# Ledger of designs, part 128: peptides against a protein of PDB entry 9GMZ

Target 1, 343 residues: chain A of PDB entry 9GMZ
Amino acid sequence: TGFPLELLTRPATERLAYFENYTVAHPRLKEVYEILMRTIAEPAGASFIFVYGASGVGKTTLRLRVEQKLTELALPKLESDRARVPVVGIEAIAPESRYFNWKEYYTRALITLEEPLIDHKFDYGVRGISRDNFGKINVESKVVAPALRRALENALIHRHPDVFFVDEAQHFGKVASGYKLQDQLDCLKSLANMTGILHCLLGTYELLTFRNLSGQLSRRSVDIHFRRYCADSPEDVQAFKSVLLTFQQHLPLAETPNLVDHWEYFYERTLGCIGTLKDWLKRVLSDALDREATTITLKDLQKRALSVAQCQKMFKEIQEGERQLSETEADVQNLRSALGLGA

## One batch from the design tools (peptide; made by RFdiffusion4, then SolubleMPNN)

Design b2_p16_4_s4 (from b2_p16_4, 8 letters changed)
Fold by OpenDDE base, seed 1:
Structure b2_p16_4_s4 (fold): chain B 343 residues (1-343), chain A 16 residues (1-16)
Amino acid sequence: as target 1 above (343 residues)
Amino acid sequence: SLQIFEPFEKPLVRPP
């Protein structure tokens, strides 16, 4: 089924919002969603989940869909346990300095945990953390990072979310030295252990550096690779074309554009990343609505496409990540062979 | 053959 035809009579803002809020349940997203939901339900002693993949593959969409589902599943329990938050999700900020800003991280996590109008005033046990009259957390500038950590630990224990999401988690790795990266991992590990809360780190292939640094994290982590669609796979090409077919039916325009006939150009400028594709189509749709256009053309697509130079840079980053994973898979095969389990 | 993928049931309201 396509978009509701009534949208054609609605304001451009409603038409754009429809497409923005529309999520194609494409095979890779559905697969990773099911794996992630299962792992959250049955972590089997894991303290961490790592979800890694290309920039623009759709990791944030995955997180938001899981958050939505966990919230929906928790609703019956939230009526009886008013202190509980089913899920918490934050985005890690890129460090402006050689050091990760833990104070900002803890502050944002605390704010996110307390956004629900939870009637229960929780004392964080830290002076300078208060709720305003609107229930929002206020953190005084004098509160130091160790105090904010204790407040977050107490809040996570009290609210007991099923999972703590950290999006763009590769930003933890953007620190000047290997020693500081290990300290950051130990900090996250300690937070997970002290609270008993499962942590899910979503990010680029730079998250693979976290696996290599801690053999102890590997024993308590589940790894989920969110793959792009590859042009060398006929099945992946068919899935990618089917995504284009689905999107063209859900663009709220008077005339359905033929996106499928341009699949190679879409692939060239998205590298098989559906998030990049959706963002591109959103920009093009916005332009079309602003012009009161009946459809979108190849020229409209070209105006909002990523440059060849941007695509080349992104592709190099993808190739490096995929190479590192392939090497890890080869190491597993070598280990299995050395154990006598066969290749 | 190409297929139409079903959406996730509920629209994802992004927080503003």
Scores: peptide ipSAE 0.324, ipTM 0.831, DockQ to the pose 0.849
Fold by OpenDDE base, seed 3:
Structure b2_p16_4_s4 (fold): chain B 343 residues (1-343), chain A 16 residues (1-16)
Amino acid sequence: as target 1 above (343 residues)
Amino acid sequence: SLQIFEPFEKPLVRPP
């Protein structure tokens, strides 16, 4: 099982697009996908889902796969309910200032909710929000954040998505004071409560700061840890090698490269993050296709690898996040033991 | 033994 051999006769753009669009259903991705889909279907009174993990672990791929599946599942209902949007997903932008731009967030969320060519015109009750001839939402610069929030609340209620995704959600946390962070969390909580829409925040381990600051969010949130593959786990090493084997079969090159033999180097430069691995291989494939190369060499890999310094920085951030989670797990166990509950 | 992981059924069309 590999790439379609006819791709070898196709343009480099099609060969690259094949690999870009190819998603390996690796164990961790499948696991978190199943947990996330189940949690969205049965939130059990949760208002939030937190999906956290290393940068490049594959959170965006997870989101996109869930969005695809939710859309597919909703299609029969969307034919009868033309107002409904099955899912909405945005990426949080890093603030240029010390303050998160809520106006921009609400604007982007509102635009994204209305991008589907849904014939059902909705009046948001806010002046300065209009639709163009193509049905796209235009928000005038004079519209203030509280008005945009009301518009978004009304839109979310009317469109009734199964979930509202916010990718790179750690950017909410870039507030210098714990108090301001709490205010932001309270804003999100209020939005979720007012709309009844489940919010899924995806991000790095910096999301743990949000999780820990709000004891109230803890009661209404589900946590999903999207783990990397760890080199100290034989099962994880085997899975990582199997991912390499899968990718080498799906690189549309005349000669199948032996990626598996270089698994340690791939691990060193990806830290067990499959998104980082895929992006690396994509860059290397692009370079190979540009040269009309028949295969990928170690030298080609080395040219597009993250530097050791980049990997060291990323690894330090991962270790800090994993440490915080381990401490939390230990605290839970200690609490259970102190309560006389079995482990 | 190493295994080949199956893809998700449909390619992801990234939004532009």
Scores: peptide ipSAE 0.329, ipTM 0.834, DockQ to the pose 0.876
Fold by OpenDDE base, seed 2:
Structure b2_p16_4_s4 (fold): chain B 343 residues (1-343), chain A 16 residues (1-16)
Amino acid sequence: as target 1 above (343 residues)
Amino acid sequence: SLQIFEPFEKPLVRPP
């Protein structure tokens, strides 16, 4: 089974869109998806979910698939509760300054909560927050961060999403000395507690610093590790090759490229991260479609590959994250041993 | 043997 052959007669934009929208249900993604969906359904008193893994592992794809599923599951209930939003997802922006812009964060969160299609106008109770004729929220410059927080709290309570997603959540950590990072986490914790809304933070291994800094968050958090495929695991290598096989069948080209034969090169330049792989193939597909090419060649792949230097940097960041997790596992084992619980 | 993984059922529609 491959792409619909009719796509070969369709515009390049439609062919590219097909591939962009295509998601391989690879083992790691499926596993994390099921865990995340289950945790959202039954948080068991958790206020936070942390999803961490390598850059380009597919966290954004995971989020979008969960958002889609939660929306689909909520549709029957939304007919009776027109105020409800099933899920909210934002991306944390890297701060331009040493200070986290809470005003910007709250504004973006409010804008995301208030989809134009929501007929039910909510009064935020805050002067300077309005909706335009298209239902888009406008926040006047005079509105201060504490007022925006109250507006967001009220909006979250009123809209009652099953989960609030924050993608690229490691960006909260980049601004702050350890103290400011803790304040940010305490702020998020307070927001979750005041609203009763489950928060899911997705990010790189830098999110592990958040877990360690807030002993109170750790008691009310679920951790989900989105692992890459590792070349030292035969099962992971087979899964990675199977992803390549799947993608090659779903590239809307006249001639199916042989990606599997180049699996080592793909692994070298993706580090086993399927998001990185998909983004690479998307760029290569776009180039091929622009040239009206019948297939993708190794030269086409090489042209859009990450540099060795980029891969080395990414690999170092991955190794550091994986090391920190391994140390934590060892610490748990040492603690268990010291408690007499055995291994 | 290599496997063809199933897609997720529906394409990702990015919210507009």
Scores: peptide ipSAE 0.311, ipTM 0.817, DockQ to the pose 0.835
Fold by OpenDDE base, seed 4:
Structure b2_p16_4_s4 (fold): chain B 343 residues (1-343), chain A 16 residues (1-16)
Amino acid sequence: as target 1 above (343 residues)
Amino acid sequence: SLQIFEPFEKPLVRPP
C-alpha cells in the first residue's frame, strides 16, 4: 500500500511530515531492532550495549523506534510509578575544544531525564541545580562536573529507565593529548555501576576503538553491528531495491517516481545506508513540493546528491570499520581453534 | 521479486 491519497490535497508541510515520520522496516533495521529490544528486556547482567555502524545507516531511527516502543510498553506501569521514566536518550556533542565536555554531557542528560511533565519534584542534592516555574532544570555555571555527575546518578536511580541511550557516542573518544581514553570509559562504567542502569552507546565504527580499550567492559557488554547493504551480496541488492520500491510508493506525489530504475545511482551515493537514502529523498521531496511538482526527476535527485568526493571519504571510513570487524571475527575463530573448540 | 516492506506500526511523533 502507498501513501494515503488524501495527502495530495494537503499542504506541503503535511506531505513532508508524512514522509519524515515514515519508517521502512527494512531487514537490517528490523533485525537490529529485535536484537536491541530483546537485549534491553533481558540484559543478562550486561551494563552496556554497543550499537555501531556506518554514518547514515539509520542508528538514530533505530534509537527513536526503540524509545517509542519502550514508552508504549511502560505506559501501564507508569500509572502506578509516577517517578519512573521508561527510557532516556541523548546525543553526545562533538566538542569544539577537542575535549569531551562532561559538564555539558551531565547537564544535557539531566535536562532530558527531568522533562517538565514530570510533576514529581526531585531534590538532586546539589546546590545550584533548580527547576524554574515551567519545570525546566536550570544549572548554575558554578556547578562543577563531579556535582553534576552525582545529580545525574541520583536522577537515574530515582527515575530508573530501562535503558539510557547515548547517540553519537564516538565523541567520548575525543580526548586531549595526554589524557587516557580509559578514564572516559571508567567514568561511564562507574555511572552504569552506581545507577544500575543499562547504557546503550550508538555510534560510528570509531566506537570500536572505544569498546576495545576496555577489556573489563567486554564481560558486561553486548555488541550489535548495524550493517549497511553490500553491493556484492545479491540478497542485499534485492533488499536495497525493495527499500527504493517502498520509498517510491510512500513519496506523497501525484505521479510515482521510478526510483528502482536508478538503484545503482542511489547505491553509489548512499553506499547502502538507508538513513542517507531517506535524508536525500526528504531533501528532494521538499524541493519538489516547493515547486508544486507532480513527480521527482533524475535532475532533482542529482541536485541534492552527495558529491563523489563525499562518498569516497565515507566509503574509506566504512571500509576501515568493516576491516576491523572482520579481523575481530578472525581473531575469535583463531581463539576458538587455539582452545580446541571446532571452527 | 522485489518486496514492499511494511512500515513500523506507528509514525514517529517527534516532540515539537
Scores: peptide ipSAE 0.321, ipTM 0.826, DockQ to the pose 0.839

Design b2_p16_5_s1 (from b2_p16_5, 8 letters changed)
Fold by OpenDDE base, seed 2:
Structure b2_p16_5_s1 (fold): chain B 343 residues (1-343), chain A 16 residues (1-16)
Amino acid sequence: as target 1 above (343 residues)
Amino acid sequence: RFSVEPSPPTELVEPV
């Protein structure tokens, strides 16, 4: 079905908001969503889920959809258990310094976990954590990282979310030495073990370095690869064209733009990443609405496209990540052969 | 109370 035709009479802000909020449930998103939902429901003793894939593949969209679904599924139980929070999700910040800011991480996690409208307020047992008149958490500057960690551990135990999401989790790996990266991993493991809360880390292929550094994490982790669409796969090309058709139908314009006939150009400038595609179309739609245009042209697309140099850089980063995964599969096969297990 | 805001429209890509 296309966009609601009533949007054509609505303000440009409402037309843009419709497209921003619209999500195409494309095959790879659906597959990863089902795997992630199943793994959260039945973690089988896992403490971590790693979701990795290209920048702009749609990991944040996946997270938000899972958070929404877990919240919907928890609603009947939340009426009886007013202390429970069904899910918590944060974005990891790139450190401005050579060190990850754990104090900021714990503060953001506490603020997100302790929603102002929750009826049962928790006492953190930590001096300098309070609530304002609106129930929002305030953390005084004097509160140290170890105290914030204890407050978060207690809050996670008390609120018992089904999962703790950390988006952009590759930012934990941006440390100048391997020793510091191990310390970050051991901190996260300890938090998951002490709370009994499943952690889901979403990130780029840089997250593989973080995953591989700890043989102990590997035993207690589930891996989910969120793949891009590949132009060498006929099925992936068809899925990518279907996504273009769906976006074409959901652009709130008087004349439906022909996106599908330009699929190769869309693929060239997105590398098969649907998030990158959506962000591009959003920018182009905004420009069209500002001009009161009836449709989008190829010239409008070209004006907002990523440069060839940007695409070449992003593609090298993708190829390196895909290569590391292929090496892991080969290592498993070599191990099986060395054990006398047939290929 | 968690107010579940209505899910933004999610459409399954039908095979073309």
Scores: peptide ipSAE 0.013, ipTM 0.470, DockQ to the pose 0.162
Fold by OpenDDE base, seed 3:
Structure b2_p16_5_s1 (fold): chain B 343 residues (1-343), chain A 16 residues (1-16)
Amino acid sequence: as target 1 above (343 residues)
Amino acid sequence: RFSVEPSPPTELVEPV
């Protein structure tokens, strides 16, 4: 089953949008999705979920699919509770400065949580937060971070989402000292505790630092490792080839390109990260559509590939994260063995 | 309204 053939007669923008919105249900995405959905449904007293994995593994795709599913599941309840928002998801912004911008974070969270189309409006109890004639949140420059926090706490309590997603959450960790990282964690912990809202932080392996800094967070957190596909695993290679075949069938081009025969090159330039693969194919598809091309070639792929130097850098960052997890797993096994529980 | 047509579970098409 491929793309709808009618797309070949549609504008380039619609063809590209089809591919952008298309999600391959690859094994690792499905596994992490099922774990995340179960954990959101039954958090068992957890206040945090950490979803960590390589950059470009597909965490944003996971988030968007979970947001969509939670919204669908909530629809029957939203008819009776017009104040409720089933899910909220934001992306943490990389600070231009040495410090995470909490004012911007809270503002973005409020804007996302308080969509213009939400019927039930309430007062935040904070001067300088208003809605325009289109229902868009306006935050005056005079509003300080502690006031925005209170507004967000109130909004989260009133909207009562099943989960609050923070994508690219490693950006909380981009502070000049470990002490400042603890302050960020304590701030997030306090927000979760004050609101009673489950927080899901999605990010790179830098999120592991958050787990290690607070033994109190560890007791109230669930960890989900979103693994890449590994070339040393025959099963992972097969899954990666299957993903390539699926993308090949869902590129809205007149002639189906043979991506599978180039699987090693795709693996080399994506490190087994399906998000990186999708983004690459999206760029190549955009270029092909702009040229009104019938297919994509290896030259088209090469033009939009990450450089070897970029891949080498990304691979080192992945290996360091995978190593830290492997050490943690070994420590758990050693602890279990020392307790007489067996491996 | 994103019609969540569930992208049919991409059956892991066993590569032929």
Scores: peptide ipSAE 0.007, ipTM 0.452, DockQ to the pose 0.074
Fold by OpenDDE base, seed 5:
Structure b2_p16_5_s1 (fold): chain B 343 residues (1-343), chain A 16 residues (1-16)
Amino acid sequence: as target 1 above (343 residues)
Amino acid sequence: RFSVEPSPPTELVEPV
């Protein structure tokens, strides 16, 4: 089934919004979604979930779909428990300084957790945290990070979300020393333990460094690798072509563009990352709609493609992450063999 | 309320 044909008579903004909101259920997304949903439902004493993969693989899309689904599943309970928030999701900010800004993190978490439409105003017991006339949380500049942490702990306990998402979580790792990275992980672990709230950290392969630094987190964490599609796998190539076919059918243009015939070029400029592909097609669609074009061409694609230099940089980062995972898998096999457990 | 206006459940269209 393609896009609704009625969109061809609609404004460019509505046509673009349709494609922006459209999500292809590609095999890797479906797999990771099912694992993540199951792990959230049955954490089995886990305090953390790590979702790692290439930049532009689709981690934010995964998060948003899980947040939507958890919200839908919680609706019947939210009628009886007006204090409950089903899920909270934030994006970690890249620190401007060599140090992670915990004050900003706690402030963003509180603002996101305490939506204006929650009837039950919670008193955080912290002077300088208030709600405006619209019910939005305001945090005065004088409020210190330890007070914001206590406010967040109390809010998480009171609102009791099924999971707390942190997207771009590799930004916790942007600390001047490995020692401070451990302190950050211990801080997050303490927050999860004190609140009883499951934390899901989504990020790049830089999250593997976090996993390896805390042998104590490994016992209470679930790891989910969100893989890209690989051109050396016939199955992955077929899945990638199928995604192109699906996007081809869901571009709200008068003439269906042939994307599939250009699959190698799409692969070259996305590295098998579907988020990168979607963002590229979104830019190209926007340009086509602005020109009132009936279709998109290879020239339109080339105009909005990532440069070869950008792709080479991204590919090196992917190869390093995939290497670290392969080494870890080999280490597990070596450990099993050394323990006398069959391979 | 996140006005998640239920964007009509964008059926997770399995790629063909």
Scores: peptide ipSAE 0.013, ipTM 0.459, DockQ to the pose 0.218
Fold by OpenDDE base, seed 4:
Structure b2_p16_5_s1 (fold): chain B 343 residues (1-343), chain A 16 residues (1-16)
Amino acid sequence: as target 1 above (343 residues)
Amino acid sequence: RFSVEPSPPTELVEPV
């Protein structure tokens, strides 16, 4: 079943919003979703979940779908516990400076956790944090990072989310010369331990360097690899073509474009990353709707494609991350063999 | 409901 045909008579904004909100339930997304939902339900003493994969693989889509599902599952309990938030999700910001801005992180986490519609107001015990008449959190510039941390710890304890999501979590690895990445890990570990809240860090393969620095986190972490589709796997190629067919059917255009016949070009410019594919098609759809076009053409695709140079750079970053994971898997097998546990 | 319906196997339905 394709898009609702009624959309063809609707404004361009509604047609675009339909496609933006549409999510293909592709095999890798389903697999990672099921693992993540199970791990959140049964963390088995884990304090961290690491979800890593290529940029544009669909980690943000995964997060948003898990957040939606956790909210839906919590609704019956939230009627009795009005203080509880079932899930909180933030995006870590790339620092403008050479070091991660903890003050900004804590401020954004507090603002996200303390939605204006939450009936149960909490006193953070920190001078310079207030709510306006609309329930919006205001943080005065004089409030220092250690005070914001205490406010976040108290808010997380009070709201008791099943998980705290941090998207683009590789940005915690941005430290100035002379600072240790270990100090950033110790800060996150301390936050998770003080609150008892499970943290899920989603990021690129740069997150592996961050994960590997803490032998103490390794005992209390679950790793989830969100893989791209690989062109050397017939099954992955078929899954990628299936995603193209599904998007083709869900582009709200009068004439269905043939995306599948161009699958190699789509693969070349997305590297098997479905998020990159969706974002590309979204840009092309927007351009088509602005022109009142009946379909999209190869020329429209080419206009909004990533450059070959961008794809080559992204592919090198992916290959390095996939290599590091493959080496880690081999090291586990070698360790098991050396321990006499067998392969 | 996000129906995680498996994407139907891509029968390459040639656009008719």
Scores: peptide ipSAE 0.010, ipTM 0.459, DockQ to the pose 0.051

